# Ledger of designs, part 14: peptides against a protein of PDB entry 6J54

Target 1, 223 residues: chain A of PDB entry 6J54
Amino acid sequence: NENLFASFIAPTMMGLPIVTLIIMFPSLLFPTPKRLINNRTISIQQWLIQLTSKQMMAIHNQKGQTWSLMLMSLIMFIGSTNILGLLPHSFTPTTQLSMNLGMAIPLWSATVFTGFRYKTKTSLAHFLPQGTPALLIPMLVIIETISLFIQPVALAVRLTANITAGHLLIHLIGGATLALLNINTMTAFITFTILILLTILEFAVALIQAYVFTLLVSLYLHD
Target 2, 42 residues: chain B of PDB entry 6J54
Amino acid sequence: QFQFTGIKKYFNSYTLTGRMNCVLATYGGIALLVLYFKLRSK

## One batch from the design tools (peptide)

Design b1_p12_1_s1 (made by RFdiffusion4, then SolubleMPNN; from b1_p12_1, 10 letters changed)
Fold by OpenDDE base, seed 1:
Structure b1_p12_1_s1 (fold): chain B 223 residues (1-223), chain C 42 residues (1-42), chain A 12 residues (1-12)
Amino acid sequence: as target 1 above (223 residues)
Amino acid sequence: as target 2 above (42 residues)
Amino acid sequence: DLLDALLLLLLS
């Protein structure tokens, strides 16, 4: 049991948490361009950022596009940390629920608060879907209110659970493959193939979860 | 467009203002209920 | 490479 979750323990060095350094590490992978025409790698990064930015901010008006920098930094951070977390012996900070809650709750609160501050009528009206029968209005408003408060929890848990589950599966299948190497090579090969496919899937999940997390924050900002 | 008269003009699930008023009325009702039970216990 | 990463992961 302890061996399974050993990779999820926050790493410490000399009693000091190295988590802060791990969190800050992805920022080094995205340098600021200083030239009009940069290297191919930087150009590709900027191009990808531009594409994702245009896609996510397309639903927002000009006022909502003020959040573009924050949302793009968020997706880059979560995406990079999730991808780096798939490296062997690496610690993924996004597997920690505390970190995800630390991101989800403030961002959610900011989006909800911004909505109530600038679009009070629309925000309040969202608690009641259009066309609701009169008898169901009170109950539905309560349900929508509860749903609102579940949003940050769901946002954090979704990211945490998906990344954590993926890591656990990779470790379990990897361990099984290693154990089967000396027992049955054919079965070990099959298990290893599954591991490869699973790893590819986890790369996709890592990016998707980053996108979904940022997208949902963006959607909460819009509506 | 919808044409409502009377109380339906202010409390309806089709217009933006009507929906807002319904939400506020619901919250107000809940607040009054909570206040009632709180004062009842004292 | 992914294969190398998987091999290292298996040895972990």
Scores: peptide ipSAE 0.048, ipTM 0.775, DockQ to the pose 0.016
Fold by OpenDDE base, seed 3:
Structure b1_p12_1_s1 (fold): chain B 223 residues (1-223), chain C 42 residues (1-42), chain A 12 residues (1-12)
Amino acid sequence: as target 1 above (223 residues)
Amino acid sequence: as target 2 above (42 residues)
Amino acid sequence: DLLDALLLLLLS
């Protein structure tokens, strides 16, 4: 078990924390545009950001669209870190629950406080859905209040669990494939095929989790 | 459009103001209960 | 609102 979780320990070099460099590395992959007509890579990046921005901000009004920069940077950061984490012998910072909580709690609190500041009546009314019978109002309000506080935890745990589980599965099936190479080559080929399909799935999961995380933050902002 | 009279005008689960007042009343009731138990414990 | 979020949670 210790060998399975060895990839999730914080890497250090000569006692110095290299985690900071790993976290900062994705920022180098997205340089700021300098020209009117940029390179293909930058153009594709801008195109993707434009598409995702239009899709996510479609539910927001003018005030909500002010958060576009924050949300787009968030999805790019999480997505890039998750994809880079699928490289062999790479450390994924998003597998650390502390990091995800560090992102989820401030963003969630900001959205909640922003909602209460500008849409106080609507935000308070969201604790009680429409058409609730009078006898169920107190209990339902309590449940909705608890549900509100579970949101940041759910955001962090969802991201952490999905990314961590994916990495564990890759390691387990990969290790099984290596072990079966000397036992049964045919079975090893089958497990290797499963490993390839799983890695493709994990690439998709990496992007989807980044999208879902950002979308839920955006949804909480919209209330 | 819903039309309410009496106490239902202010405390209902259909209108925005009604729902808000219900939420505030619930929180107020909980706060009073907490205060009661706190004072009773002392 | 919450239902949509729950659906997204199940999808993820």
Scores: peptide ipSAE 0.180, ipTM 0.837, DockQ to the pose 0.029
Fold by OpenDDE base, seed 5:
Structure b1_p12_1_s1 (fold): chain B 223 residues (1-223), chain C 42 residues (1-42), chain A 12 residues (1-12)
Amino acid sequence: as target 1 above (223 residues)
Amino acid sequence: as target 2 above (42 residues)
Amino acid sequence: DLLDALLLLLLS
């Protein structure tokens, strides 16, 4: 069990935190364009960013589109870190609940405070759905208030749990495959095939979770 | 679109202002209850 | 918004 969770321990060398370097590494994979016509890699990256930005910011008005840069940077950061974390014996910072809470809580609070600042009436009215019977109003307002405070927790835990669970499954099935190589080659082959399919699935999950995380932050901003 | 009279004009679940007032009234009621129990315990 | 968030949670 200790060996299983060893991959989730923060790596250090000589007492120096290497985690900071790991977190900063994905930023090197996305250089800034300098020319009107860039190379193929940068062009594809900018095209993807443009498509995702148009999709996510379509629900926002002109004032909400001010957050476009932040949201795009967030999805690129989480997505890249999740993908790189799928490498064998790699440390994924997004598996740490502390990091995800550190991102979720400030972003959530910023969206909530922004809503109260510029859309006070709408934000307060959001705690009560339209057409609610009079007898259910107090209870529903309380439930909606509790739901609001659960949002940052759910945002962080969802990302952490999905990525962590994926890592655990890959390690367990991978270990089982290695153990079965000398026992039954046919069974080991089947297990290895499942491992490959699971790895492909986890790549998709990694990107989806990054998108969902960013989308929910954007949705909270829109209210 | 909606025409309300009396107390329903200020406290309703259909208009924006009515919903806001209902939320504020709920929070105010909870705050008063908390204060009541706090003062009662002393 | 809550309903949309729940749908996204189920999809994830």
Scores: peptide ipSAE 0.239, ipTM 0.827, DockQ to the pose 0.029; fails the geometry check
Fold by OpenDDE base, seed 2:
Structure b1_p12_1_s1 (fold): chain B 223 residues (1-223), chain C 42 residues (1-42), chain A 12 residues (1-12)
Amino acid sequence: as target 1 above (223 residues)
Amino acid sequence: as target 2 above (42 residues)
Amino acid sequence: DLLDALLLLLLS
């Protein structure tokens, strides 16, 4: 059991937290454009950023598009960290609930606060769905209020659980494959194939979770 | 679009203002209830 | 909005 979760332990070297370096490392993978026409790699990155930016900001007005930089940086950070976490013997900071809560709570609070500041009437009205029968108003308002406070928790847990579960599955199936190599090579081949397919799936999940996390933050901002 | 009169004009689940007022009324009622029980326990 | 968030949750 300890070996199963060893990959989720925060790495340290001589008592110094390497986690800080791991968190900062993805920033090195995205250099700033220096030319009007960059290399193919940089151009593809910029193109992807523009596509995702246009897609995510399509639901926002001019005021909401002020958050574009924040949201795009968030998705790039989470996406890059999740992808890097799939590397062998790599530590994924987003597997830590504390990390995800540290991102979710401030962003959620900022969106809620922004909503109450600039769209007070609409924000308050969202606690009561339109057309609610009069008898259900008090109960529904309470439920919606509770739902609001669950949002940051759900946001963090969703990301943490999905990434952690994926890593755990890869570890388990990988370990099983190694164990079966000495027992039955045919079965080991099957498990290895599953491992490959799972790894491909986890790459997709890593990106999707980053997108969902950022999209939900954006959606909460839109209210 | 909806023509409400009387109290329904201010407290309805259809208009934005009405919904807001309902929410505020609910929170106010809960606050008063909590206050009542808090004072009762003294 | 909540429904959309729920749908996103189900799809993730």
Scores: peptide ipSAE 0.218, ipTM 0.838, DockQ to the pose 0.029

Design b1_p12_1_s2 (made by RFdiffusion4, then SolubleMPNN; from b1_p12_1, 8 letters changed)
Fold by OpenDDE base, seed 4:
Structure b1_p12_1_s2 (fold): chain B 223 residues (1-223), chain C 42 residues (1-42), chain A 12 residues (1-12)
Amino acid sequence: as target 1 above (223 residues)
Amino acid sequence: as target 2 above (42 residues)
Amino acid sequence: LLSEALLLLSLI
């Protein structure tokens, strides 16, 4: 079973954590534009950023729009790392729960504190849904409070679980395909086809999870 | 839209102020209970 | 609305 998790071990060279370089690598794929009319690749990237920014930040007021840069950088980072993680023999930093918690907890805390600072009454009222029967108020407030503290954990675990599960499935199906090559070629072909379809799905999942992570942070900010 | 009188004006689950007060009252009650048990154990 | 949205997103 060690082979199943070997791909998730943080890579090191001579005891030095090269994972930091791996995390920083996606930043090289998104250079800052210098020209009025940039290359096609940069133009597409900027267009995508503008499109996603317009969609995500439309629900926020002017103060919320200040978070646009952070949220867009977040989605680009998670999305790029997830996509790069699907390359053969690549290490995906987002498969590490510590990585995702490191992103989720500060961002969640910032959104919650921002809410309490600028929308104190609304934020406090958010612990009690509208129309709750009077007898259920104490219990529901407690549940909603617990739910609030689960948010950063759920945010991190969702991303980690989805990406990790995808990698595990690719590994398992890939291993099964190789094992079946000498046993039954037809079955191996079927499993290989499934592997291809699964890989395509994982590309979609990689982008969706990046979007969901960022969107949830945005929603918590809007509260 | 919502007509509340008496205590319901301040503690209700429909208005923003009412919901806020209910939340604060709940937290206050829990804090008092915790304090009570803490003092009782001493 | 947020809770409902979160619930819907949790399904993804």
Scores: peptide ipSAE 0.200, ipTM 0.833, DockQ to the pose 0.029
Fold by OpenDDE base, seed 5:
Structure b1_p12_1_s2 (fold): chain B 223 residues (1-223), chain C 42 residues (1-42), chain A 12 residues (1-12)
Amino acid sequence: as target 1 above (223 residues)
Amino acid sequence: as target 2 above (42 residues)
Amino acid sequence: LLSEALLLLSLI
């Protein structure tokens, strides 16, 4: 039981916060280009960032495109941390709900306040869908208000739950394969194959969750 | 475009201004209800 | 639009 959650404990050495170093490590994988024509790896990275930027910012006007740098940095951070977390004996900060809430709540609040500041009429009107019957207006406004406050929680919990569940499944199936090695080799081989397929799926999930997190923040900004 | 007259001009679910006013009215109503129950408990 | 998008994204 303790072995299942051992990988989710924040690592410390001599009482010092090594978690900060783990969070900063992904930034080393994305160096800044200094040339007009860079190395192949840097060129691919910049190309991918440009493609994702164009895709995410397509829904925004010029004022909304000011957030492009922050959103791109966010997707790169979450994506890289999630991928690195799939390495053996690695700690993923995004499995911690506190980390994800720490990102979700400020970004959500910033988008909501920005909406109220620059798009006050449209933002207030968003609490009432168009064409609502008159008798349902008070109830629907209350529901929409509650829905608004659930958004940051859902954003954080979705990311945390998906990454954590993936790690738990890999651990459980991995443990089962090791236990079955001496009991039934054929069954152990099947479970190992499932483990490989699951790990490939988790790589995809890691990137998708990063994309979904940033996309939802972007959608909240656009309203 | 819909043409509304009277109270429906300011409180409707089709126009942007009407939707905004409905939202503000609902929040105002809730605030008054909370205030009423708070004063009643005293 | 947002509610529908959130519903679809909640499945992922």
Scores: peptide ipSAE 0.224, ipTM 0.825, DockQ to the pose 0.029
Fold by OpenDDE base, seed 3:
Structure b1_p12_1_s2 (fold): chain B 223 residues (1-223), chain C 42 residues (1-42), chain A 12 residues (1-12)
Amino acid sequence: as target 1 above (223 residues)
Amino acid sequence: as target 2 above (42 residues)
Amino acid sequence: LLSEALLLLSLI
């Protein structure tokens, strides 16, 4: 089973971690525009950023829209790393739960604290749903409090599990395809077709998980 | 529109203030219980 | 609405 998880080991070269370089690499794919009319690739990137920014920030007021830069950078980072992770022999940092927790916990804490700072009454009221019977109030408040603390964990685990599971499945199906090449070429072809379809799905999952992660952070900010 | 009188005015699950007070009361109660058990064990 | 939105998003 060590071979299955070999791609998830943090890469090192001569005892030095190259993970830092891998994490920084996506930033090179999004250069700052220098012209009014940029190249097609940059124009598409700008269009996507503007579109997603408009959709995500539509639920926020002016104060919430101050988080736009952070949220857009977050989605671009997670999305780019997830897509690059689907390349052969690549390492995806977002498969590491430690990294995702490192992103989720601070962002969640910031949103919760921001809510308590500027909307104290509303934030406290969210621990008790409207219309709750009087006898259920204490128990429900406790449940909602627990639910709040599960949010950062769920946010990190969701991203990690989806990306990791996709990588494992591609690896397993790919390995099975190679093993079947000399046994039954027809079955190997079917398995290869499934692998292609799965890879397309994983590209979609990579982008969706980036969007969901960012959207949930934004939603927590909105309260 | 909700019209409450007496204790229900301050502790209700319909108004924003009422919900807030219920939450605070719950946390206060839990804190007192924890304090009670801590002092009892000491 | 947030609870409902979170529920829908949790399915993904």
Scores: peptide ipSAE 0.157, ipTM 0.828, DockQ to the pose 0.027
Fold by OpenDDE base, seed 2:
Structure b1_p12_1_s2 (fold): chain B 223 residues (1-223), chain C 42 residues (1-42), chain A 12 residues (1-12)
Amino acid sequence: as target 1 above (223 residues)
Amino acid sequence: as target 2 above (42 residues)
Amino acid sequence: LLSEALLLLSLI
């Protein structure tokens, strides 16, 4: 069982945390634009960032647009780390719940705090949905309060669970494929095909989870 | 759109202010209950 | 709308 989870252990080299380098590595893949018309690859990247930015920030007013840089950096970070995590023998920092909580809790708290600061009436009113019968008001307010505090946990766990589960499946099916090569080649071929399809799916999941994470943060900001 | 009078004007589930007041009232009530039980043991 | 959106996003 430990062999299955060995890929999720934070790598260290002679006691030095390599995790820091792994976290910083994706930043090298996104060079800053220096020209008005840049290379095709960088232009495509900028175009994608612009599209995602417009889509994600469309729900926000001018005050919410101030969060655009942070949210875009977040999605790029999570997306890049998740994609890089699909490389063989790679460590994905986002598989660590501690890291995801470290991102989710501050961002969530910031969104909630900004909501209470600038939209106090609306934020407080969101604890009670419109049209609630009078008898259900106290209970529903409590439930909504609990729901609010579950949000950062759900945000972190969702990302962690989806990425971790995908990695586990890839490793399990990959290991099974290797084991079946010496037993039944036909079955090994089937499992290998499933592995390929799963890896493609995980690429999509990696991007979707990054998008969902940032979208939920932005949505909480919008309230 | 809704014309509320009296206490319903301040405590309703339809208006923004009413909803806010209801939330504050519920939190206040819970706080008072917690305070009551905390002081009860003394 | 928010709750429904969150529910939909939670399923993804």
Scores: peptide ipSAE 0.192, ipTM 0.829, DockQ to the pose 0.028

Design b1_p12_1_s3 (made by RFdiffusion4, then SolubleMPNN; from b1_p12_1, 7 letters changed)
Fold by OpenDDE base, seed 5:
Structure b1_p12_1_s3 (fold): chain B 223 residues (1-223), chain C 42 residues (1-42), chain A 12 residues (1-12)
Amino acid sequence: as target 1 above (223 residues)
Amino acid sequence: as target 2 above (42 residues)
Amino acid sequence: LLEEALFLLELI
């Protein structure tokens, strides 16, 4: 139904794209610290960023740690946009495959190119696992090359599919609850309870998807 | 330590250099096959 | 690394 997918249409005002403002809005929620001793909210935010940074960058060497700022900004951006998208009548830009591809392809390409430049031998050797039988080497190298090109697509589709599916389920169950209010109040209450539990789940999914997206980008960087 | 002699020294799945050479050889083989079919069509 | 990535994919 067109009404079901109406929430995924990019909003515009007088031909001007409001989508740009929606994308930029999460940046206002994370102000830069100016004092040595910050407010409680800023201190908690910085603490969370430091903890996630330590966990994400523990795998990387000193050269890989230069990407810490970009990866932390990415997780904060995707996480904040996904959570804000769960607000009523809100538009989530991460539901658009074009946006996720726009993030996934450049980041993936950057990680692959950096791998080839700094660790050429290890990156080329990654196409062939150790201990493979000699007869399977050509076929396995082809499969591994195809697998490499599927990585950015899988990264983008995973994020879009999980967020979009969550939004669709909330709309469907929400519509069912409204329809059942006039038919059976008890069943409507049960469906409403399921809706609340689903919304809590979607908040968790929103954060997990942001984390997984950044983790996979970080993993491709490490090789 | 893996002691490989002859062709197995350069094309081996256990050593880093051997794995790299195997990958390059496979890409080279595919490129030659594509080139052969392109030249045969004309 | 691929096994870890596949494990994370299965978790989602």
Scores: peptide ipSAE 0.206, ipTM 0.822, DockQ to the pose 0.027
Fold by OpenDDE base, seed 4:
Structure b1_p12_1_s3 (fold): chain B 223 residues (1-223), chain C 42 residues (1-42), chain A 12 residues (1-12)
Amino acid sequence: as target 1 above (223 residues)
Amino acid sequence: as target 2 above (42 residues)
Amino acid sequence: LLEEALFLLELI
């Protein structure tokens, strides 16, 4: 069943990795505004960015507000790549765990180190939840420490698994629909309807996973 | 508001300082245990 | 509250 994973192979042309171009492609969809009143498309993009920025950065102080550009660029990148990945015969870079780890580990490390630098007492206190019984303190501190190191892995795996699973389901249901066309047309129509509903769901999942990834990075920054 | 006296003033799970001290004490204890086993092995 | 929120987000 290597056909199931064929769509997840990093594409190359003549041995050269074109995946770099695919990763850079979403940047073309967000042009820099040049006018006071821009086109409708750019205005909508800016409006969405402002809404998400205000919502996500409201929990941060002035120092945290400096991360607004990074977090907004992150959500736009992941969101756009996930949406573009739903196009037929497209390669989604975020299905690669290496890509997501490459984003998660540095961002997580930056947030953790920033927390320890500016909020040392609060950051250290986070290893022990409030109200813990005295006898459970050593065990719980160890668990919370382990939990901290799992965070970057959880970020990467969550994004990778959700997007990959969605693509696999679309592929499987699509393949089943094609196989049933000559066997039972009525059943094929039902599976096709499910495929349409699934694709709509995957659009939502694509945006939600981008938002959750960025939000969690933001929350780790705030601690 | 929590009022603690004695050692609970410095080591508690309710105040920020107390929680920090508990975490540091736990890490210190683990470090001492690791050190003990390393020295014992030699 | 933040830990609970994080826990809920981990379920997604």
Scores: peptide ipSAE 0.180, ipTM 0.835, DockQ to the pose 0.028
Fold by OpenDDE base, seed 3:
Structure b1_p12_1_s3 (fold): chain B 223 residues (1-223), chain C 42 residues (1-42), chain A 12 residues (1-12)
Amino acid sequence: as target 1 above (223 residues)
Amino acid sequence: as target 2 above (42 residues)
Amino acid sequence: LLEEALFLLELI
């Protein structure tokens, strides 16, 4: 059982935590442009950032577009860490709920506070849906208030659960494939095929979860 | 556009101001209840 | 837009 969760233990070397280095590593994969026409890799990266930025900021006003740098950095960070986490024997910081809560709670709080600061009437009105019968108003306001406070938790847990579940499933199917190699080669080949399909799915999930996390933060900002 | 008169002008679930006032009234009521129970225990 | 976002989130 410990072998299943061994990949989720925070790595240390000589008693020193190397988690900080792992978190900083994705930043090295996105160098700053130095030329008017960069190489193909940087050009593709910039194109993707511009494309996603245009899509995400389309719902925001000028004031909301000031968050573009934060949201783009967030999606690049989560996306890169999730993709790097699919490498063999790699540690993914996004599998740690503490890290995801550390990202979700401040960002959620910032979006909520900015909403209350600049759009107080609209933000307060969101606790009561339009057209609610008068008798249901107190109960519904309470429910909406609870729903608001669950948002950062749901945001963090969603990311953590999806990435962790994918890693566990890859580990289990991979282990089963290795175990079946000496028992039944045909069955092992089937499980290996499933493993390949699953890994492709997890690559998609890694990017989707990064996008969804950033999108939801953006939507909370927009209210 | 909705036209409300009387108390419905300030407390309604259709207008932005009305919804805001309903939310504030709800929070105020809850705060008063909490305060009541807190003072009752003393 | 929250309804659309929730719909998209439900697909994931």
Scores: peptide ipSAE 0.129, ipTM 0.822, DockQ to the pose 0.025
Fold by OpenDDE base, seed 2:
Structure b1_p12_1_s3 (fold): chain B 223 residues (1-223), chain C 42 residues (1-42), chain A 12 residues (1-12)
Amino acid sequence: as target 1 above (223 residues)
Amino acid sequence: as target 2 above (42 residues)
Amino acid sequence: LLEEALFLLELI
């Protein structure tokens, strides 16, 4: 079991945490534009950012669109870290629940408090769905309150679990392929094919989870 | 358009204000209950 | 619609 989870241990060098460098590394992949017409790579990046920003912020009014920068930075960060984490022998910080909670809790809290500050009536009314029978109001309010507090936990756990599970599967199938190379080459080829397909899937999952994480934060902001 | 009269005007599950008041009333009731049990246990 | 969207997102 130690071998399975060894890839999820925070790497250190000479007692110094290199996790900080790993977390900061994705920032180097997204340089700021300096020209009206940049190279193809930067232009594509900006185009993608623009598309995602338009899609995510379409549900928000002008006040909600003030969060666009933070939300887009969040999705870029999570997406880039997740994709980089799929590189061989790479450490993915988003596999750490502590990191994801560290992102989820403040963002969730900010959205909730912002909602209570600027949309107090709507936020309070959100604890009671429309058309609820009068007798069920107290219990439903309690349940909805509990549901609210589960949101940041679910947000963090979802991201952590999906990324971690994907990495674990890649590791397991990869190990199985290596073990089967000397036993049965045909089965090893099949498992290797599955590994490739899984890896492709995990690339998609990495982006989807980044999107979902950011989208949910956005939805909580919209209330 | 729903027309509510009396107490239902302020405490309903359809209007925004009514829903808010119901939530506040629920929290207030729970708080009072907790306070009551806390004071009773002493 | 929001609840349905959230539910669908929870399935992902």
Scores: peptide ipSAE 0.165, ipTM 0.830, DockQ to the pose 0.027

